# Peptides against a protein of PDB entry 7Q4I: the designs that were tried, part 12

Target 1, 281 residues: chain A of PDB entry 7Q4I
Amino acid sequence: HENSTIAERLYSEVRVLCWIMTNPSNHQKKARHVKRTWGKRCNKLIFMSSAKDDELDAVALPVGEGRNNLWGKTKEAYKYIYEHHINDADWFLKADDDTYTIVENMRYMLYPYSPETPVYFGCKFKPYVKQGYMSGGAGYVLSREAVRRFVVEALPNPKLCKSDNSGAEDVEIGKCLQNVNVLAGDSRDSNGRGRFFPFVPEHHLIPSHTDKKFWYWQYIFYKTDEGLDCCSDNAISFHYVSPNQMYVLDYLIYHLRPYGIINTPDALPNKLAVGELMPEI

## One batch from the design tools (peptide; aimed at target 1 Y219)

Design b1_p11_4_s2 (made by RFdiffusion4, then SolubleMPNN; from b1_p11_4, 8 letters changed)
Fold by OpenDDE base, seed 3:
Structure b1_p11_4_s2 (fold): chain B 281 residues (1-281), chain A 11 residues (1-11)
Amino acid sequence: as target 1 above (281 residues)
Amino acid sequence: SEYEEAVLKAS
């Protein structure tokens, strides 16, 4: 009984390729559940691994496994995307196999932007990179132009992009993107609430007596609150989501409805020119 | 996730 007309329009106008960071040991444990939940709402879904899996649609990248190889895997993933899929989408999302994404909310955020604008979005962190970088776990989305610049301009130049495969994946891509003038966008909604989250909803929604010295508060680029006002009504992603919680979130977001309450979507904003960003809050 | 886990463990 739902009306998905606007969502269907955005599905066609804001095409998203989602690539999932995974490994062979997680194909069945985690990645499969992404495919069965939120991943089915991407225009294209690819699992980037070190081993091929035809049932999962996993690609074997020429990289090793482990924490020290995540940067290498990200570089090879985007090279693969550029070679085979650059025209299959307008936007290119990296997510982990324990990231949950509300793709419709991401399309809504991206709608005004041109894919030819060199920009990327996610949960922005402030250290190491002057303009900031996007948290790896929360997932980040590159425009088509951002992917082109990353693969064609940054990766081939060791002065612009780290040539070895070691280092913090999200920091390293952030450095590379900055060096080719890909802008670190602001993913917050009009009320200044975040959309990409590096933890589960519970950790953001429930005020914790977390020490102010907790690294997250030192890393977050924009001021953020805890509690009900922590998160946009149009939140996009959460991290550390278990396979079971992915199905719970799918049910809560797409199926469970309070009878008699109908959500009316806001009007779409005007489209921006190439190179233009939304005004700063 | 592997990196974030390392950061969480270090914090």
Scores: peptide ipSAE 0.033, ipTM 0.755, DockQ to the pose 0.261
OpenDDE base, seeds 1, 2, 4, 5: peptide ipSAE 0.040, 0.031, 0.033, 0.032; ipTM 0.781, 0.743, 0.755, 0.750; seed 1 fails the geometry check

Design b1_p11_4_s3 (made by RFdiffusion4, then SolubleMPNN; from b1_p11_4, 6 letters changed)
Fold by OpenDDE base, seed 3:
Structure b1_p11_4_s3 (fold): chain B 281 residues (1-281), chain A 11 residues (1-11)
Amino acid sequence: as target 1 above (281 residues)
Amino acid sequence: SEYEKALLEAS
């Protein structure tokens, strides 16, 4: 028997719309499994595609498919959200159809922030964008104000936001958001541990014998370690999660319990004023 | 992410 009282409170107070980046070829292979696992814990779940799928609740955006169209799809997705759903949530998560998200942990991170604060969170990378940008694969979450600024202020201005649909999706939105003073937040916990991860748990938890020249170490904005200290106890997302692994993670996180161990949640922090961020670590 | 896949392929 579980006590979910605080999680239910946060579900009501920190409303999250999750939009999933997908394509018609992945509706059944990947996206459906998001809907059947972690996606059900979002306040609103929408699949952004190039074809409509009534069973999946997929939206057909006016974009082509392929790597060079991801930026176009992101722009159209947020335009769609702003037009139809801007008041349905406080926070707006982008995730891939192979991203797994612990939505309760995201609500916990977001709780102190006002959705009217122009901020977004994710796995912060340092290249290309001065304040950094959030990794596309790890998923990133925009405040309602961030979405408004992106759609209303950035997208219509070619000087602020790339007008064509080519380019790295996560870099391009990062540039646009910076240009409208949306802050790239720090998603690390109080111990300095990351919460959004661009790889599967195994790749972060197991010390890699990979070359130090691996691009990830050059891209990560904050210094991070590998091993057991890599990840927050309240981690939010992992990427490259297979459909089968989504069900495994659902079982491990929400069902499997070590008998006799009861977790006590930390107290919620004080809420911040509009425009205020948590202190830097 | 298609971008991350591209980076992995390039690395």
Scores: peptide ipSAE 0.026, ipTM 0.711, DockQ to the pose 0.269
OpenDDE base, seeds 1, 2, 4, 5: peptide ipSAE 0.028, 0.026, 0.024, 0.024; ipTM 0.724, 0.713, 0.695, 0.690; seeds 1, 4 fail the geometry check

Design b1_p11_4_s4 (made by RFdiffusion4, then SolubleMPNN; from b1_p11_4, 8 letters changed)
Fold by OpenDDE base, seed 1:
Structure b1_p11_4_s4 (fold): chain B 281 residues (1-281), chain A 11 residues (1-11)
Amino acid sequence: as target 1 above (281 residues)
Amino acid sequence: SEYEEALLKAS
């Protein structure tokens, strides 16, 4: 007995194409479980692989497998999207086959933005790229204009975008996007809480789970705390989520309810003009 | 990402 009127409105007004980074060995082990859980809430869901799989809806990109080919796969994935799917959505999410995403919360974050604004969102890291870059594992979402600039302006120019397929995928796309004036947005909520997370919920929620010398604390662009204040009530993604945990999260988020507690959603913010961003907090 | 996993293993 749920009222999903606002979620249905956002499904229509904030269209999201989700592409999943996977490989043939993970089609059955991981990717299938994305399709059966959170992936079904995307407007369009595509699995980017090196082998075709009609049951999964996997595309065979002209790339090899392995860590040294992830950047190559990302470039080919966005080329494929631009050629075949650029008008099928307003926003284009990259996620791994062990990323879990609450798509409704992403639509809520994206609602005020124009898809013609050159912007992308995710878990922002500060090294290597002046404006920052988005964590690959947490997943990142590009506007339609950001995809256009990446594919049409950045990729064809070796001075703007690395032609080799080697390197850290998330860093390299971050460099390319910066070079074509795609802005690295702030995905935090109005309370300054993060929405995209590069680890499982447990690692973010439990205080002192990691050493203060852990690389994450040096990489995070915005200052964040551990514990319950780590994460937005409208969190979007978590990484290193096992196939079993995807079903657990699906149950906890969409089915399990504390009897007698009703969540009233906040009003939608005003829409921004093309090129306008929310103020950083 | 495999990059983040590599960083986790290197820490």
Scores: peptide ipSAE 0.036, ipTM 0.762, DockQ to the pose 0.276
OpenDDE base, seeds 2, 3, 4, 5: peptide ipSAE 0.026, 0.027, 0.028, 0.025; ipTM 0.713, 0.720, 0.725, 0.708

Design b1_p11_5 (made by RFdiffusion4)
Pose (drawn by RFdiffusion4):
Structure b1_p11_5 (pose): chain A 281 residues (1-281), chain P 11 residues (1-11)
Amino acid sequence: as target 1 above (281 residues)
Amino acid sequence: YPPPWELFPPD
């Protein structure tokens, strides 16, 4: 058994809308499994695709397929969410169909922040954007104010926001958001451990590639060696998670527990004023 | 920095 009263209270206090980038080839192979595992724990779940689908209730964006149209899908998805769902949630998560998210830990991290604060969170990378950009695969989450500025202020101005549908979706939204004074938040825990991860847990717990010009060690905004210390007890996301591994992570995280070891929740921080972030780590 | 299209997961 489990007492989930605290998480249920945060469910209503911190509404999270999750949108999943997918395509017709992945509807049954990947997107279905996201819906059956962590997707149902969001306040609202939306599958953004180029075609409709009964099972997912997928939204068909006016965007072609291919890696060269991922940026177009991101722009159209946030435009659609602004048009139809801006008041349906406080926070707006973009995730791939191979992202796994512990939604309860996302509500824990977001609780103190005002949805009116212009901010977004994720795994922070250094290149191409001065304040950093968030890994698309680890998932990134925008405040309602961040979504308003992106759709209302950045998309209509081609100098602030790339108008072509090509490019790294996460780098481009990082640029549009920096250009409209949306802050790149710090998602690490109070001990400095990461919460958002672009790889599976094994790759962070046991880093095989050893600071040998591998792109990850160059891109990471906050320096860390990782290893067994890498990850928060309240980590939010992992990526390159197979459809089968979605169910395994669900089992190991939500079901399997050592008898007599009771997780005691850390106290929630006090709410922050509009424009305010938590003290830096 | 390596360009985005060249990025991949570790072994």

Design b1_p11_5_s1 (made by RFdiffusion4, then SolubleMPNN; from b1_p11_5, 6 letters changed)
Fold by OpenDDE base, seed 4:
Structure b1_p11_5_s1 (fold): chain B 281 residues (1-281), chain A 11 residues (1-11)
Amino acid sequence: as target 1 above (281 residues)
Amino acid sequence: YVPPSKIKPPP
């Protein structure tokens, strides 16, 4: 009953390697559920850990565990990707083991962009980094050129990229990427609605779920509202998604259908030249 | 479900 022709085309033309930030204690509890749900829709899926797991396809990075090592793990993950997988995809998504991603919607957003454009996308935050940085929890996606610049140009230079493994990983990669002229893209749709979300759908969809003093409203780069207008119909990611919620989301998005409602996809935009971005809204 | 009160702010 489904016509997946456009999705299949985008799967081929917009190749995505997804790497999942995890740890050995979460292999069975969280990461396995990513593999069994949305992760299967990546062109390549790798779990970045401190221990190897052949069932999960987890890589043991030379890093310690703990929240203070997330930046170290991010650096080693991208080094590993660059060394082994840089040609396996066009785009390289970082997600957490409690991030849910609609990969087809990400491919749709990425379609016009060249992977040779130094750009990355996610939920853009305004503090600490002039151009903004992408929220770690919402997940962020680098072009192949962005990965190259990060690994080859930024990481080897302590003036461009923090050598220590301490700090907020999303802020630190954001600083590094800015320092090598990787652009912080606008991931909003044509209506100005966000696509990458640092919280569960409920927190974004329900008006007044948070007070106006909640830190998020001070951190968001682009002004956004709560409620149904919060989120693109082509939303890409949500964070703090439990393992059980991943299966629920998979069912709701890919299986549950209202009878008699047929969605027609919008036309694909024109492809951009290398270095060209979509106009900001 | 993660209540807003348990959501760690960025640094």
Scores: peptide ipSAE 0.075, ipTM 0.831, DockQ to the pose 0.148
OpenDDE base, seeds 1, 2, 3, 5: peptide ipSAE 0.059, 0.056, 0.054, 0.065; ipTM 0.811, 0.791, 0.795, 0.816

Design b1_p11_5_s2 (made by RFdiffusion4, then SolubleMPNN; from b1_p11_5, 6 letters changed)
Fold by OpenDDE base, seed 4:
Structure b1_p11_5_s2 (fold): chain B 281 residues (1-281), chain A 11 residues (1-11)
Amino acid sequence: as target 1 above (281 residues)
Amino acid sequence: YVPFEEIEPPP
């Protein structure tokens, strides 16, 4: 028998709306597998598309398809969330249809923070944005206040937020959020290990003699090591996860158990005041 | 599957 009492508490206290970036061609190929795996652990799950799909629960946003429209889709997705769903959750996760997320670990990270704190979390990158920005592929989570500031304060102002739909969506939202004083939080655990990953577990866990010239090492905001120390035991997300790998991860994380090993969860940290952040490590 | 070394930087 599994004891989920703490996870159930966090499910109630740290409400997460997950929105999935997808397109009509991926509804059946990718998005459906998110819905059948990790997406079921969100308090609310919405697929943001250009076409409605009632089976998937996909929303047709007034945007075109293609990589050049991702920023447009992100803006319209958050407008839609603000208009229809801003009170349905405390935190608002963007993920791709090939991102896998351990929602319980995200709730654990978010637990001390007020949703009225203007903050967002993810895999922090250092280029283009002074405070950093969160990698789009790893997924990023905004507080309710961050969503409000983004939609109400940033988006209507072309000086604060890019009005056209071009550019890297994660960089552009990062610029907009910085311009409205939404803080780029530190998602690392107490050991300084990352929680949001822009690649599959294999690429982070296996010490490859990756060329130190690989762009990722230049983009990461916090220094990370390869291998066993790469990743938090409470890791939140991985990217480039195939539909088949989603089911494998779902099985490995939630069903497969080593007999005789009992995990005892760490104590929850104290809750922070509005506007307070955990110290950076 | 995209090999790690072949993953293009974010645009």
Scores: peptide ipSAE 0.141, ipTM 0.852, DockQ to the pose 0.147
OpenDDE base, seeds 1, 2, 3, 5: peptide ipSAE 0.107, 0.133, 0.106, 0.111; ipTM 0.844, 0.859, 0.835, 0.842

Design b1_p11_5_s3 (made by RFdiffusion4, then SolubleMPNN; from b1_p11_5, 5 letters changed)
Fold by OpenDDE base, seed 4:
Structure b1_p11_5_s3 (fold): chain B 281 residues (1-281), chain A 11 residues (1-11)
Amino acid sequence: as target 1 above (281 residues)
Amino acid sequence: YVPPSEIRPPP
C-alpha cells in the first residue's frame, strides 16, 4: 500500500552520512535508539564517541568527554569522515544522540544542490557569525565540498579555525566554515517554514510555549512564529527527543495513517549548478 | 523533555 519510489530514488541520488555525537555513557541510553529508529534511514550511520562500540558502530575519537570538548569532538569527527568516508556520501549530517531526523525530508531539501557546492544547512542562528551558524542540537548537514574545505582548508589554519577544543561547537564550526566561504544555506521550505528545529515539536507547535524574551527568538536568523505555521510539512529535525519519543515519532511518521487521506509529493525542483543556491525567501 | 526555562543557548 506504500509507494516509496521517489524516496528510494532520493536515497540513491542524495546520499547522506549521518554522524551522531555521543559518549560512552549514552551508547545504550540514547545512541542505540537513534540506530533503531531514524538512523537506519541514513546511507551510512556512524556514532562519534570517545570509546569504540562494535555493536553500535561507534568510533573512538582521540578526544575527552564533556560539553567543553564538543568542539574538539566535532573537529575529529569531520577529520575521521574526510579520511575514511568522504566518498561514501554526498552530504554529511551532524546530529546529537537526542536529535530525531526525517532523512527523506532532508534529501528532498538537498536534492537541487550539488554536493560540490560549499554549503551547509540547519537551524540558522544570527549571533557571532555574520552569515549565521547552524544550531548544533537541531543538527546540521554539510556538502562534501563543505567537509573538504572544513578539514583541508580551515582546520589546519589557526587564523581560520579555532585550534583549541573550547567553545560552542556549532558557533566554532560556523566561524570556520564562513572563513573558507562555505555558505550558510536557507533550509526553509517554499512557504518560509523552518525544517531544522532545536527543540521538540511541542515547543514549536504550541503557541506561547515560550515568552517573547526567550533567547531563541533573538537567535533565530529567519523570523518564525510558534503554532502550526512554525514548521514545514517536510520538517527535518527536532532536538531534545527522548529515546521513547524517537519510537513514538517513528510510529507516527512512518506507520500511523489517517485512513482515506493520501499524500502526493510535490514535484522535485530543478537541480542547481555548482555554487548556486536557491533564492532566499 | 526540557522545559523552556532550562533550555540555554550554547555557552
Scores: peptide ipSAE 0.052, ipTM 0.801, DockQ to the pose 0.148
OpenDDE base, seeds 1, 2, 3, 5: peptide ipSAE 0.049, 0.051, 0.039, 0.050; ipTM 0.787, 0.788, 0.757, 0.790; seed 3 fails the geometry check

Design b1_p11_5_s4 (made by RFdiffusion4, then SolubleMPNN; from b1_p11_5, 6 letters changed)
Fold by OpenDDE base, seed 4:
Structure b1_p11_5_s4 (fold): chain B 281 residues (1-281), chain A 11 residues (1-11)
Amino acid sequence: as target 1 above (281 residues)
Amino acid sequence: FVPPSEIEPPP
């Protein structure tokens, strides 16, 4: 008794390539569980690694492993996407192998935007980058034009984009994207609620879970509350999701239903022109 | 549950 007509329409009209940041040690431990859960709802799913894995569909990027190479891996991942897959989607999601994503909610957020608009979305942080940058763990999604600008305009220019592979990958891509006029979009819903989350649902949904001095409150670009009002009903992502929790979330979101409660989807917003953004809330 | 100590701080 499921009506997926709108979701199927958005699957066709808002094509998403998901690339997963992983490594060979996590192929079986983490990445496989992404493939078996939320990753199956991407139009294309690619695992970006240092080793090929034909069972996973993992790509061996010419990068070293370790936290200090995440920026290098991000650059090579987007180069690979641009070379092989730029026409396979309209939007290009980076996620970690412990990020969970509700792809339908992401398509809903992205629907009004042109993929030719130089924009990207995620959990926006305010430090280091004037327009903000998107948290790496929450995942971030680039338009096709944003990928083009990143790979073609930013990466070849050391003045625009860091050539070294060191640094925080999310900050460094945020700097590069700003330098090529890719806009850091607002991912919040019409109520001002966030959609991309750098932590598990529990950390956002439980009031006073963190101290008010917790770094997150200083980093978040838009003010947000804790508790049930923290999060959009159309939330897109959560981070630090264990492999077991991915299956729990997949069950809770897609299978578990309260009998007699039927949600009617909101009307789709009007499509924006190329270069147009939704008004900031 | 991910303890706050396991949350990677930003740079």
Scores: peptide ipSAE 0.044, ipTM 0.765, DockQ to the pose 0.134
OpenDDE base, seeds 1, 2, 3, 5: peptide ipSAE 0.034, 0.036, 0.030, 0.034; ipTM 0.739, 0.730, 0.726, 0.722

Design b1_p11_6 (made by RFdiffusion4)
Pose (drawn by RFdiffusion4):
Structure b1_p11_6 (pose): chain A 281 residues (1-281), chain P 11 residues (1-11)
Amino acid sequence: as target 1 above (281 residues)
Amino acid sequence: SWDWNDYEFWN
């Protein structure tokens, strides 16, 4: 048994809309498993694709397939969400079909922040954007105000926002958001451990690549060696998670527990004013 | 290798 009253209260207080980038080849192979595991825990779940699908109720964006159109799919998905869902949620998560999200921990992190604060959260990388950009695979989440500025202020101005549909989707949205005064939030916990991860848990708990010019150690905004200390007890996301591993993470996180060890929740911080972020770590 | 995919994509 489990008492989930606290999480149910946060479910209504911190509405999270999750959109999943997918394609027809992945509808049954990957996107289905996201819907059956962590997707159903979102306040609203949307599959963004280039074709319709009964099972997923997928939205067909007017965008071709291929890695050269991921940026186009991101722009069209946020335009669609602004057009049809801007008042349906407080927070708007972009995730791939190989991202795993502990949605309850996302509501925990977002609780103190005003949806009217122009901010987005994720795994923060240094290159290409002064304030940093968020890993597309780890998932990044925008405030309602961040979605408004992206669709209303950044997309109509080609100098602020790349008009072609090519490029690294996460780098481009990082540039458009910096250009419209959307803050790159700090998603680490109060102990400085990460919450958003671009790899599976093993890769962060046991870093095999050893600071040998590997891209990750160069790209990470906040320096860390990682290891057994890498990860928060309230981590939010992992990536490169196979469809089978979605169900395993669900089992180990939500079901399996050591008898007599009761997780006691940390108190929720007080709400913040518009434009305010938590004290820096 | 799979862990290089993001790097190759960005660059």

Design b1_p11_6_s1 (made by RFdiffusion4, then SolubleMPNN; from b1_p11_6, 8 letters changed)
Fold by OpenDDE base, seed 1:
Structure b1_p11_6_s1 (fold): chain B 281 residues (1-281), chain A 11 residues (1-11)
Amino acid sequence: as target 1 above (281 residues)
Amino acid sequence: SIEDLEYKYLN
């Protein structure tokens, strides 16, 4: 008895390619569970690995494994997307194999933006990059134009983009994108609440879960509160989600309903012109 | 990711 008319419209108008950062040891342990849960709601789902897996739909990138190669994988993943899939979607989401994403909420956030606008969204951090950069674990989404600029303009130029594979991949892509004038967007809702989260819901929802000296509070670009006001009703992502918790979240978000409560969606905002952003809150 | 690096250093 669900009415999905608006969600179906957004599925058609806001096409999302999701690429998942994984490795061969995690194909069965983690990546398979992404495919069986939230990943099925992407318009296109690709697993970026060092080994091919036809059951998973995993691509073997020409990179080594290990944390020191994550930047290398990110560069090769976007090169692969640009070469093979740039017209398959309007928006290109990076997520980890332990990130959970509510794709419908992401489409809602992205709806007013043109995919030809050089912009990307995620959980914005303030260190190292002047405009900020997006947390790798929370996942980040690039417009088609942002992918084009990254692959065609930034990657070939060592002055704009780091040529070696070392460093934190989220910081490095953030530097590259800034250098080609891709804007770090504001992903907060109209109430100023975040949508992309680098931890599990529990860590954001429970007040005083962490000390105020915890690094996250120094890294977050926008001021945020703990508790129920931490998170948008249209939250998009959470990180460090176990395979079992992915199925729990899928059940809670898409199946479990309190009887007699009907959620009416807000009206869609007006579409923005190419290059136009929503005002920051 | 930066959070993975920071978590590793904090633990």
Scores: peptide ipSAE 0.235, ipTM 0.822, DockQ to the pose 0.259
OpenDDE base, seeds 2, 3, 4, 5: peptide ipSAE 0.183, 0.197, 0.230, 0.231; ipTM 0.818, 0.821, 0.825, 0.826

Design b1_p11_6_s2 (made by RFdiffusion4, then SolubleMPNN; from b1_p11_6, 9 letters changed)
Fold by OpenDDE base, seed 1:
Structure b1_p11_6_s2 (fold): chain B 281 residues (1-281), chain A 11 residues (1-11)
Amino acid sequence: as target 1 above (281 residues)
Amino acid sequence: SKEDRYAKYLN
């Protein structure tokens, strides 16, 4: 009884490759559950690891494991994507193996943008990078042109991009992307509500869940509120989602419906020219 | 907390 015509159109017109940051110890524990839930709604799904897994479709990147190698994995993941998959999608999402993503809502946000526009989206943080950078845990999505600039222009130049594998991966990619004029986009909806979230829904929805001295409030680029106004009705991602909660979210978002309530989608916005961004709110 | 783990990642 569902009408998915618009979602099917966006699936075709806004192609998304999702790559999942994982490791061999998490293939069965976490990554498999991404594949069985939200990951199946990506146009292409790849798991980036240090070991190959044919059942999972995991790639063995030439990097070690551990937090000190996450930046190394990100660099090698995008190199692999550029070499093998740059034409398989228009947009390239990084997510963790405990990130949950509503891919249809991401396609809706991305629809007006050209994939040839050098832009990326996510939960924008303000420290360390002048234009801001996107939270690693919330996941971030690069245009095809952003991937090209990152791999071809930034990575080969130590003055533009950190050559070693140390540092916070989200900060480091943010620096590299800024240095090649990839723009840190605004992912908020028309009401100014966020779409990418670095924590579970509960932590954003419940007022006073954290003290205002909590680091997050100092890091967030745009002013945000707690409660129901925290989050877009078209929210895209949440982090620290357990494997069990992925199945719960899949049920709640795609199966559970209040009888007699019909949601009519908003009209699609006009497409932007190459290099054009939506006005900030 | 989960938030603390994220904070440690950024440091």
Scores: peptide ipSAE 0.038, ipTM 0.759, DockQ to the pose 0.799
OpenDDE base, seeds 2, 3, 4, 5: peptide ipSAE 0.037, 0.038, 0.036, 0.031; ipTM 0.762, 0.762, 0.757, 0.740

Design b1_p11_6_s3 (made by RFdiffusion4, then SolubleMPNN; from b1_p11_6, 9 letters changed)
Fold by OpenDDE base, seed 1:
Structure b1_p11_6_s3 (fold): chain B 281 residues (1-281), chain A 11 residues (1-11)
Amino acid sequence: as target 1 above (281 residues)
Amino acid sequence: DIEDFSYNYRN
C-alpha cells in the first residue's frame, strides 16, 4: 500500500555503486548482513576484501589485512572500480561493514548534482585538510569525476597522493582529492542538519551523551548539536551498527508505520550545472 | 568502540 514511484525514478537516475570495506574474518559475521539489508538497495554492491568470496560477491584486492593497510585497500578498491565499474554508476559510496545507509536519502541529496562535478560528500571533519575531509566510518560518496581524478590524476603522482599504504585512510584520500581539486561538499539538509553520522543514532540523539571535550566536537567541520535536531529527517548513514541492529533499522525505516500519519515528500530541487554546488546555509 | 572511531586513532 505504498507508493515508491519517486524512489524508483531516483534509483534509475542517481545510480549508486556501494563498495564495502571488509576482511575475510568478517565475511560471515558482518558483511553478509549488509548484503541482506541496506546493501540490496544499491544499484551495484561490491565487497572489497583480501579474499574472494563468490557467495558474498567479495573481491580479493592485492593488499594485506590490518589497520595499517586500510589506506592501501582504499586505493586498490577505487582502482578496481575505475577499471571495471566506472560506467556502471554515477556515484560511488565507500562504507564499512558496520555502516548502515539509507540509500534513497543519499540519492535525494545527490539528485541535483552532476556526476561530472568533481565533488564528494560525507561527514566532514576539519583537521589536517584545509577544505576538510570525510570521516571514514560514516561513509563517503564520490562522483564519477571524483573517482576519475583520484585514480588517474592523484594516485600515480607521489607528490599529490601518498604512495605508502600506511596512514589514516580518510585523511589520506581527503588530501589526495583536495590536490586534484575535488571539492568537499556540504551534506547538510536545508535546515542545517547532518546526514552522514560516524556513530549510532543513540549517540547523536541523546543530549550530553559525550563530554564536550570529546575529540569529535573538535573534529566536526560544521557546528552541530545533539538531540532530535541533530539529524536530518533524510539522514543517510550511521556507523558502529551491529548486524542485529541492521535488521532492526530495516524494519523501523521500511516497514513500521504509525497508523494515520502520511508523509508527503518534498519536491525535487532543480538540477545543477556541471561544477555547481548547492549554496551553503 | 567510540574512542577508536576515527581512522586517526586506528592508524
Scores: peptide ipSAE 0.045, ipTM 0.786, DockQ to the pose 0.499
OpenDDE base, seeds 2, 3, 4, 5: peptide ipSAE 0.037, 0.035, 0.043, 0.041; ipTM 0.756, 0.754, 0.774, 0.772; seeds 2, 4 fail the geometry check

